# Ledger of designs, part 123: peptides against a protein of PDB entry 8YVU

Target 1, 39 residues: chain A of PDB entry 8YVU
Amino acid sequence: PQLCYILDAILFLYGIVLTLLYCRLKIQVRKAAITSYEK
Target 2, 160 residues: chain B of PDB entry 8YVU
Amino acid sequence: TWLTVLKKEQEFLGVTQILTAMICLCFGTVVCSVLDISHIEGDIFSSFKAGYPFWGAIFFSISGMLSIISERRNATYLVRGSLGANTASSIAGGTGITILIINLKKSLAYIHIHSCQKFFETKCFMASFSTEIVVMMLFLTILGLGSAVSLTICGAGEEL

## One batch from the design tools (peptide; made by RFdiffusion4, then SolubleMPNN)

Design b2_p19_8_s1 (from b2_p19_8, 12 letters changed)
Fold by OpenDDE base, seed 2:
Structure b2_p19_8_s1 (fold): chain B 39 residues (1-39), chain C 160 residues (1-160), chain D 39 residues (1-39), chain A 19 residues (1-19)
Amino acid sequence: as target 1 above (39 residues)
Amino acid sequence: as target 2 above (160 residues)
Amino acid sequence: as target 1 above (39 residues)
Amino acid sequence: DLYVILFAKLLKLLEDFMK
């Protein structure tokens, strides 16, 4: 049971990091799309 | 094309495969060092008795290293060698998943038969620990198989 | 303990889905950058 | 960018290990 909780913590942290990276990348895509539309 | 995307990610897939292999080897070494598998009743650690963490890690490590070398040097003979190694690693990964699923079923059956309501019983603790380790190994094996299959498809696409 | 294993499965699936979405978004960013550079 | 840098460092470590 302790190992299961450790794995949950690692997977949860991984999920949070990926979500943050995804959000940053999505913002970059939006900025690139806006710049392309104005040209 | 989908093949072009896989080609650009070959190094990443190779590194992932090597890391998965190293983690599997580490888990195998830790379990063998802490537990005397030969004296454990039943087939709770059948995957470890079969030596999967060892030979599986070797196959994945060799496949990953060959994939990275093949991508960096871009030589025809290395591409063929990497394709062969990745194919072998894919087969090994599939076999490993089968062994781990069988081990997981046996571990779960053991927990149900002995009515493990109390975690502090030695047998129930070992069965629960085995189940947790097998689940972790199964996830790592699935990741390794995914990387090996992706590298195999990429290598096959380069030969065609 | 059973809930921990279920949580592990859900978090693992979430990690895979996020990885796929991140890869797709990264490809979109690269395509947008190439299109912007050619204009 | 940070992930690319970390990945490059990991590749360098693997290369050093293979030498």
Scores: peptide ipSAE 0.448, ipTM 0.791, DockQ to the pose 0.046
Fold by OpenDDE base, seed 5:
Structure b2_p19_8_s1 (fold): chain B 39 residues (1-39), chain C 160 residues (1-160), chain D 39 residues (1-39), chain A 19 residues (1-19)
Amino acid sequence: as target 1 above (39 residues)
Amino acid sequence: as target 2 above (160 residues)
Amino acid sequence: as target 1 above (39 residues)
Amino acid sequence: DLYVILFAKLLKLLEDFMK
């Protein structure tokens, strides 16, 4: 049971981090696309 | 193209918020149906006693629905309404997180005080169950808050 | 305990999906960057 | 594409629920 809770915490943290990274990456993609379109 | 992508993202976030709200509501209703919270001693289910699963779910659902409708109709008044709803949902989410954390602390304290080594005891089982449900609700609330904040930021950007 | 395992499964699935999406997005960023550099 | 389809179905379900 303790391992389950620890795993939940790790997975939750992982999910948050991935979400943030995904958002950052998406912003980068958008910036890159805009720059490519302006050229 | 950029606006279209943003619109799709907003819709996705809105749907996520609605789903989170629905799950929270489901958990609330299940707990209320299975357990008579009023007869449970202590503050193990303080978040449920406060009605958070209900009002929180309502706020998130409304926010998500308004966001989706606003994006689809692309009307200025709807955008403002969605922004307001998302802001309200963000506040509600923050409040919910606080309540859930307090409940979690109380539940953990209860478990510690009663030395619940035997999980088959009714009181210990209820406390453990409450803790598990509260943790799940906390995670869902954080997800909902994240979506609401994201929608708020996006909506604010459109208003500028 | 059962709820914990269910949550673990959901979070794990979520993490996998996000990872895949992140990878796809990263590839897109790289492609966009290469295209921008070649122009 | 599958995610888009699933998302669209979910949106439709939500729309039906709102009606």
Scores: peptide ipSAE 0.458, ipTM 0.802, DockQ to the pose 0.048; fails the geometry check
Fold by OpenDDE base, seed 4:
Structure b2_p19_8_s1 (fold): chain B 39 residues (1-39), chain C 160 residues (1-160), chain D 39 residues (1-39), chain A 19 residues (1-19)
Amino acid sequence: as target 1 above (39 residues)
Amino acid sequence: as target 2 above (160 residues)
Amino acid sequence: as target 1 above (39 residues)
Amino acid sequence: DLYVILFAKLLKLLEDFMK
């Protein structure tokens, strides 16, 4: 059970990191789309 | 641009594969250091007895390294070598998944048979621990297999 | 303990989905960058 | 760019570990 909680913590951290990266990438896509539209 | 993207993706996949392999190796080493698997009754640690954490990690590591090297040097012989290594790693990963699933089934069956209501019982604890480790290894193996297959497809696409 | 395993499964699935979404988004960013370069 | 840098660092770390 303790190992399961450790794994949960790792997976949770991984999920948070991926979410942040996804958000950053999404912002980049939006910026790129805006730049392409202004052109 | 697409080629550059593919190269970056291949390197990332290679690194992911190596990382997965290292994690699997670490888990295998930890389990082997803490538990004498050879003396454990039953097939709770069948995947460990088969040595999957070791040979699987080796295959994935080699495949990942070859993939990275192949991408960096962009040599035809390295591409073929990487393709071969990734194919071998994919096969190894598939075999590993099969072994892990079998081990998981045995572990779950063991837990069910012993009616593990008391977590403090050594046998139940070991079975539960085995199940947890096997599940973790299964996830890692799936990730490794995914990376190896992706690299194989990418390499095959480059040869065609 | 069962809840922990369920959580692990959910987090793992979430990680996979996020990875796929990230890959798709990355492809979109690359396509957008190519389109912006061709203009 | 940050991802590329982080990835490069990770690659370097792996290379150093393999040496």
Scores: peptide ipSAE 0.461, ipTM 0.799, DockQ to the pose 0.047; fails the geometry check
Fold by OpenDDE base, seed 1:
Structure b2_p19_8_s1 (fold): chain B 39 residues (1-39), chain C 160 residues (1-160), chain D 39 residues (1-39), chain A 19 residues (1-19)
Amino acid sequence: as target 1 above (39 residues)
Amino acid sequence: as target 2 above (160 residues)
Amino acid sequence: as target 1 above (39 residues)
Amino acid sequence: DLYVILFAKLLKLLEDFMK
């Protein structure tokens, strides 16, 4: 049971980090698309 | 650059905030429907007794809706309203986290004091259930607070 | 404890979905970078 | 793309709810 709560915390942290990384990557893709459109 | 990024994702953050608020409200209503919290002795459901799932969900929902409307409608009054609502939601989220942490500590202390080896005892089961629900609500509240703070930073950047 | 395991399952699924999306975005960024380099 | 579509649908649903 304690392991389950620890796993929840780790998975939650992982989800937050992945969300931030996904947002950053999405911004990079959008910037790349804008630069390609201007060319 | 970061402010510009956050501005582009304001709608997403607003939707996430509304969704988080709705989930919190659903959990609150389910707990209130299944359990008669008023008759349960102790502070195991202190966050529910304080009405946090309800008023917190309302604040987050309003903040998210205002953020979406403010992004869609380029009006100065909507931007200011969204900033105010997001700031209020951020404060509410912080308060909610504090209440939930206190509730979690009390529930864990209750489990420890009563040495709940027998999970089938009604009091121990309720304390364990409360702990689980509070942890879930805490995670949702942290997500909501993160979105509200992000929206507040975006709104503050627009006012400058 | 049972709710903890349900939460773990949801968070795990969320993590997998985000990982897949991140991989797709990474591939898109790479493709965009290659197309920009060829111009 | 599917997530963007789902997000757009959710936004539309929220907009309809606010009307």
Scores: peptide ipSAE 0.452, ipTM 0.797, DockQ to the pose 0.048

Design b2_p19_8_s2 (from b2_p19_8, 13 letters changed)
Fold by OpenDDE base, seed 1:
Structure b2_p19_8_s2 (fold): chain B 39 residues (1-39), chain C 160 residues (1-160), chain D 39 residues (1-39), chain A 19 residues (1-19)
Amino acid sequence: as target 1 above (39 residues)
Amino acid sequence: as target 2 above (160 residues)
Amino acid sequence: as target 1 above (39 residues)
Amino acid sequence: DLYLTLFAKLLSLLLEFMK
């Protein structure tokens, strides 16, 4: 059971990191699209 | 610049891959240090006996390091090397997953056959512990494979 | 203990999905950047 | 000790990328 909780913590952390990266990437895509539209 | 952002992302993936590899290596080392797997009857630790946590972790670590170095130095030969290493790591990860799945099946079968009601029985405890460790290793291997594949795709895209 | 395993499965699936989405977005950003550079 | 140091370094790098 302790190992399960450790795995949960790792996966949770990984999920948070990926979510943040995804958000950043999404913002970049939006910025790129806006810049492309202005040209 | 957009290139800088992309490089940072690739470096992050490389770091993630290395971290995953290190965790796998740590688990392998801990299991080998705490348990004498050579004297354990059955195939509940077949993945460990095959040495997957060690060689797999090494491959993933090398792949991740090469990816980071390639992104930092931006040399064509390093890019190709990183791509090759990531591809090799992806293959190794796939093989590792297969081994771990087989181990997991054997461990689960052992638990079902012996109808382990009491967790404190030595054999049942070992089988349960093995199952837990194998599951963790499997998840980590899948994460590592995901990162390696991602890096491979990114590297392939840069070569095109 | 069962809840822990369920959580692991959910988090794992979430991680895979986010990784795939992240890859797709990254490709889109790269394509957008290339298109912007060609203009 | 070496593993811990490497792990700490990797974790630090990961945290830096999260910023």
Scores: peptide ipSAE 0.505, ipTM 0.822, DockQ to the pose 0.106
Fold by OpenDDE base, seed 2:
Structure b2_p19_8_s2 (fold): chain B 39 residues (1-39), chain C 160 residues (1-160), chain D 39 residues (1-39), chain A 19 residues (1-19)
Amino acid sequence: as target 1 above (39 residues)
Amino acid sequence: as target 2 above (160 residues)
Amino acid sequence: as target 1 above (39 residues)
Amino acid sequence: DLYLTLFAKLLSLLLEFMK
């Protein structure tokens, strides 16, 4: 049972990190698309 | 700017792979130090008897380190080496998943045969503990395999 | 304890889905960068 | 101690990539 809680914490942290990276990448894609449309 | 983002992604995947390897090695070392696997009856710890946490961790660590070094030095010869190491790590990860699935099946069969209703029985406790560790190792191995495959695809794209 | 295992499964699935989405976004960013370089 | 130092270094690298 204690190992399950540790795994939950690791997976939760991994999910948060991936979400932040995904948001950052999405913002970059949007900025690139706007720059390409203005050209 | 885009090359910098790609470099950061490759390094991140390499770090993730090394971290996964280190966690696997830590779990393997802790289990081997706390439990005398040689005296445990049955194949509950078959993955540990096969030494997967050790050799798997070594392969993933080498692959991750090579990926980071290759990205940092931007040398063509290191890119090929990293691609080879990541491919080898992917194969090792697949083999590890197979071993862990077999171990999980044996552990679940053991719990079912002995009708482990009482968690406080030593045999049932060991089987349950083994099952939990094997599941954790399986998740970590899948994460490591995903990182290795991603790095392999990135490396193959750079060679083309 | 049983709820912990269910949570692990959900978090694991979430991690896989986010990884696939991240890879898809990365491919899109690469395609956009190539298109911008050819202009 | 070596493993802890390596883990700390990896964690610091991961945090640096998150910035």
Scores: peptide ipSAE 0.496, ipTM 0.815, DockQ to the pose 0.100
Fold by OpenDDE base, seed 4:
Structure b2_p19_8_s2 (fold): chain B 39 residues (1-39), chain C 160 residues (1-160), chain D 39 residues (1-39), chain A 19 residues (1-19)
Amino acid sequence: as target 1 above (39 residues)
Amino acid sequence: as target 2 above (160 residues)
Amino acid sequence: as target 1 above (39 residues)
Amino acid sequence: DLYLTLFAKLLSLLLEFMK
């Protein structure tokens, strides 16, 4: 049971990191699309 | 730029791979320090007996490090080396997953055979602990394999 | 303990989904960059 | 010590990536 909670913490942290990265990437895609449209 | 994104992604994947490797190694070390796996009856720790947490961690660590170095230096020879290392790590990860699945099946079978209703019984506790550790290792191995495969694809794409 | 394992499964699935989405987004960024370079 | 150093480097890289 304790190990399960540790795993939850690790997975939760991983999920947060991935979410942040995804958001950053999404913003970059939007910026790239805007730049492409302006050209 | 797309290059910046790719660089960040490769570094992230490399870091993730190294982290996964380190966690696997830590778990392996902890289990080996607390338990004498060689004297444990059955195959509940078969993955540990096979030494997967150790050699797998080494493979993933090397692959991750090479990927990071390759991305930072942007040298063709390093890219090829990283691709090779990631391929090797992917194979190792696949093998590790197989070993862990087998271990998990054996552990679950052990729990079922002994009708482990009492958590405080030593044998049942060990089997349950093994199952939990194997599940954690399996998740970590899948994560490592995913990162290694991703890095391999990225490296292959750069060479083509 | 059962809730912990359920949470692990959910977080794991979330991680996989995010990874796939991240890969798709990466491919989109690459396509956008190629299109921008050709213009 | 080696593991701690590697972990520290990894953590630094992660933190840099999060910037």
Scores: peptide ipSAE 0.496, ipTM 0.820, DockQ to the pose 0.087
Fold by OpenDDE base, seed 5:
Structure b2_p19_8_s2 (fold): chain B 39 residues (1-39), chain C 160 residues (1-160), chain D 39 residues (1-39), chain A 19 residues (1-19)
Amino acid sequence: as target 1 above (39 residues)
Amino acid sequence: as target 2 above (160 residues)
Amino acid sequence: as target 1 above (39 residues)
Amino acid sequence: DLYLTLFAKLLSLLLEFMK
């Protein structure tokens, strides 16, 4: 049971980090797209 | 093409938000159907007593739906509406997190005070169950908040 | 305890989905960057 | 039943998005 809670915490943290990374990557894609369009 | 990709991403975030809301509603209804919260002593289910699973889920659902509709119709008014809804959902999510944290603290305190060594005792079982449900709701709320914030940022970026 | 495992499953699934999306987005960023560089 | 239908629709949308 304790391991389950630890796993939950790890997975939760992983989810948050991935969400943030996804957002950052999305912003990068947008910037890249804009730069590509301006050329 | 890039705009379409971004729209798809927003739609996904909206769907995730709606899904989170639905799960929250499901848990809320299950808890309310199985347990008579009114007869439970203490503030173990304070979040449920406050109705957070219901109103929070509604806010998240509306936000997600508006986001999806906004992306599909590509109307400026819908974009603004989605942005507003996502902002509201973000605020609701933050409030929900606060409520859930308070509930969690109370539940943990209850467990500590009653020295719940025997898990099979009814009171201890209910407290543990409440704690588990609150934790799940907390995670879902955080996920919903994340999606709402993401959608808000995306929507704000489209308006600029 | 069972709820913990259910949560783990949900979070795990969420993590997998996000990872896949992140990978796809990363590939898109790379493609966009290459296209931008070739112009 | 309504919740299940909505959930199914959302799941289908999610799956479609993952494709």
Scores: peptide ipSAE 0.504, ipTM 0.821, DockQ to the pose 0.098

Design b2_p19_8_s3 (from b2_p19_8, 12 letters changed)
Fold by OpenDDE base, seed 4:
Structure b2_p19_8_s3 (fold): chain B 39 residues (1-39), chain C 160 residues (1-160), chain D 39 residues (1-39), chain A 19 residues (1-19)
Amino acid sequence: as target 1 above (39 residues)
Amino acid sequence: as target 2 above (160 residues)
Amino acid sequence: as target 1 above (39 residues)
Amino acid sequence: SLYIELFAKLFNLLLEFMK
């Protein structure tokens, strides 16, 4: 049971990190799209 | 297009493979340090008895390292070596998944047979622990296999 | 304990989905960058 | 590119840790 909770914590942290990275990448895509539109 | 994407992510996939291998090795070492698997009755730790956490980790680590080296140096001999290692790692990963699934089934069957309602019983605790570890290792093995297969496809694409 | 395993499965699935989405987004960023370079 | 560099650094650190 304790190992399961530890795994949950690790997976949760991983999910948060991936979400943040995804958000950053999404912002980059938007910036790139705006730059391409202005050209 | 997919091949080009995989080529650019080869290093990342290699690192992921090595990391997965290291985590598997750590779990194997921890389990072997805490429990004498050879003396455990039943097939609850069949994957550990087969030594998968160790040889699988070795295969994945070697494959990952070779993939990274191949990507960095872009030498034809390294590409072929990486392809071979990744293929071997993919086979090892598939075998590992099979072993882990079998172990998981046995562990779950053990839990059901003993009607493990009380986690404080030693046998039930061991079976539950085994199930948890096997599930974790299964996830890691799937990740490792995914990386190895991706690297294999990328390497094969470079040879064509 | 059962809830923990269910949570692990959900978090794992979420991680896979996020990884796929991240890969797709990365491809989009690369395509956008190439398009911006060609202009 | 920055992510790749960061990844490379992390990988090198991991390799050093494994030594």
Scores: peptide ipSAE 0.456, ipTM 0.791, DockQ to the pose 0.045
Fold by OpenDDE base, seed 1:
Order: sequence, then C-alpha cells, then structure tokens
Structure b2_p19_8_s3 (fold): chain B 39 residues (1-39), chain C 160 residues (1-160), chain D 39 residues (1-39), chain A 19 residues (1-19)
Amino acid sequence: as target 1 above (39 residues)
Amino acid sequence: as target 2 above (160 residues)
Amino acid sequence: as target 1 above (39 residues)
Amino acid sequence: SLYIELFAKLFNLLLEFMK
C-alpha cells in the first residue's frame, strides 16, 4: 500500500511534466504555423 | 506567444476543469451516501463537513462552462464573466487545497496516535478511508486549480 | 489502499494519453519543419 | 441520465481535442 502512494506521486509529477512539455510543443507548432503563413 | 497558446487551449482547459469538478462531486456524493459524516467524531472529514466537494465542484463547473462559452461566442461580456469565474475558481481551489491539507494532517495524526495496526477497527478504517479520499480530492483540486489559473492568465491577457 | 490502485490506473491512463498526444504533436512539428524547409 | 449525457458530451469534446 505504501508503494501505491509513492507511485501516485510519481505518476502525478509525470503528468504535470508531460502537460508542460505538451504546452511548449504546442507553442512551437503554432509559431511554426505563423512563420509559414507569413512566407 | 504563451498567451496565444493558452487562448487556443481555453476550451480544452475548461472541459478539463468541468470533468475534474464532476469527479470531485461524485466523490463527495459517494462519501455522503456511504458515511454519516455528521455522526463521525473528530475532524477527519473536515473538508466534507465544509462542503468543499460540492461548492468547489459548482465553482469549477461554472468556470469551465463560462470559459467554453466565452471562447465560442467571443463576446466581451462573456470574456469578463469567464475571467471573473476563473479567478473565483482559482481562489476556491486554493482554499480547497488548504482545507484538504489540514484534513490530511489531522487524519494522519489520528492514524499515528492510535497506531492503527488493526485495520478492522471502525475508527481506524474510517481514518484510512478519509485519508485516501482526501488525497484523491487533493490531486483533483490541484488539477482544477491549474486549469483555472491557466484560464485566468489567458483571460487577463485578453483584457490587456 | 484499493482507492490508491484506482487512482494509479487513472493517472497511468492519463499519462498514456498525454504521451500519445505529445507524439502526435511532435510529428506535426516535424512535418511543419519539413514544409518550411522545402519553401 | 442528464449527468450521463453531459459526461458523454464532455468526453466527446475531449476526444475531439485529442484529434
């Protein structure tokens, strides 16, 4: 049971990190799309 | 810009917020249906006694719905309404986290003091159950707060 | 303890979904970069 | 039934955003 709570914490942190990375990547895609539209 | 990205994801964040609110409401309903919280001694269920799963879920749901509607209709009055609702939801989320942390500390202290080795004792079982639900609610509240704060930043950027 | 395992399952599923979305977004960034290079 | 329909709508919206 203690291992389950530790796993929850790790998965939660992983989810936050992935969300941040996803946001950054989405920004990059949008910047690339804007640059392509200006050309 | 980061603000532009958040604006485009506003609807998704709103849906996530509504979903989180619904899950919180479901947990609150289940706890209230299974346990007579009013008859339980101590502050193990302080967050539930305060009604946080209910009013918090309502605030998050309203904030999420307003965010989605504001994004779809793109009306100035809806944008301001969404900003206000998201700000209120962010404050509510922060308050909820505080209440849940206090509840968690009390529950853990109870378990530690009574050295609950016998899981079959009703008080120890209730304390453990409360701790588990509070932890789940805390995670959901953090997710909801994250979405509400993101929506608030997005709305604030639109007003500038 | 049972609720902990349920939370683990939900967080795990969320992590998988985010990973898939991240992969899709990464592919889109690559496609956008290739299109920009060809122009 | 209303809650289920709302949940289904939200789920479909989430799926649409995932596309």
Scores: peptide ipSAE 0.473, ipTM 0.796, DockQ to the pose 0.085
Fold by OpenDDE base, seed 5:
Structure b2_p19_8_s3 (fold): chain B 39 residues (1-39), chain C 160 residues (1-160), chain D 39 residues (1-39), chain A 19 residues (1-19)
Amino acid sequence: as target 1 above (39 residues)
Amino acid sequence: as target 2 above (160 residues)
Amino acid sequence: as target 1 above (39 residues)
Amino acid sequence: SLYIELFAKLFNLLLEFMK
């Protein structure tokens, strides 16, 4: 049971980090698309 | 600029692999120190008996370290080495997942056979504890595999 | 304890999905970068 | 930026530990 909570914390942290990275990448893709449209 | 971003991402993935490896090693050592796995009847700790936490952790650690070093030095030979190490780590991770799944099945079967309604019984407690640890190891292995695969794809893309 | 295991499963699935999406997005960014370089 | 710096510090610490 305690291990489960530790795992939850690790997975939660991992999920947050991945979400942030995904958001950053998505923003980059959008910026690239906008730049290509302006050209 | 995009290369810099990719480099940062690769470093992060490498760190994730190393951390996963370290956690796996820690769990392996703790289990081996606290529990005499050799004296435990059944295949509840089959993954530990196979030494997966150790060799898997080594592979992930090496892969992560090589990935980080490759990204820092940006040398062609290091990139290839990292790619190879990540590929090897990915294979190791897949194998580890398979072993852990088999271990989980055996542990669950053991619990079912002994009708472990009372978790305070020593045998049932050990089986449940094993199951919990194996599940944690499985999650860590999957995380490591994900990072290794990601690094492999990134490295392959850089070589193309 | 049961809630913990359920949460673990959800977080795990979320992590896998995010990882796949991140990989796909990264590939798209790379393809876009290559296309921009060829222009 | 702060998060990246923190990550870099943790990463460096990890590297030092592994050496």
Scores: peptide ipSAE 0.461, ipTM 0.815, DockQ to the pose 0.051
Fold by OpenDDE base, seed 2:
Structure b2_p19_8_s3 (fold): chain B 39 residues (1-39), chain C 160 residues (1-160), chain D 39 residues (1-39), chain A 19 residues (1-19)
Amino acid sequence: as target 1 above (39 residues)
Amino acid sequence: as target 2 above (160 residues)
Amino acid sequence: as target 1 above (39 residues)
Amino acid sequence: SLYIELFAKLFNLLLEFMK
């Protein structure tokens, strides 16, 4: 049971980091699309 | 700039692979130090008897290190070496997942056969502990396989 | 303890889905960068 | 830049731990 809680913490942290990276990448894609449309 | 972002992602994947390998190695050493696997009846710790935490951790560690070195030095021969190591690590990870699934099935079958209603019985406690450790190793192995496959795809894309 | 295992399964599934979405987004960024370079 | 430096520090720490 204690190991389960440790795994939950690791997976939760991993999920947060991936979400932040995904958001940053999505913003970059949007900026690239806007720049391509203005050209 | 996109190459810099890709390099950062490759380094992150390499670090994740090394970290996964280190955690697997730590779990393997802790289990081997605390429990005498040779005296445990049944195949509850079949993955540990096969030595998967040790050789799997070595393969993932080498693959991760090679990937990081290849990315830092940006040499063509290192890229090929990293691709080969990541492919080997992906195969090792797939084999490890298969072994862990078999071990998990055996552990669950053991719990069902003995009708482990009393958690404090030594046999039931060992079976439950084995199940928890195997599940954790399975998750770590899947994460390692995902990172190795991602690095393999990135490396193959650079060679084309 | 049973809730912990259920949470682990949900977080693991979430991690896999996010990884797949991140890979798809990365491929889109690469395609956009190649198209921008050829123009 | 700060995230890159933090990642580099973490990576160096991991390398030192592996030695």
Scores: peptide ipSAE 0.452, ipTM 0.803, DockQ to the pose 0.047

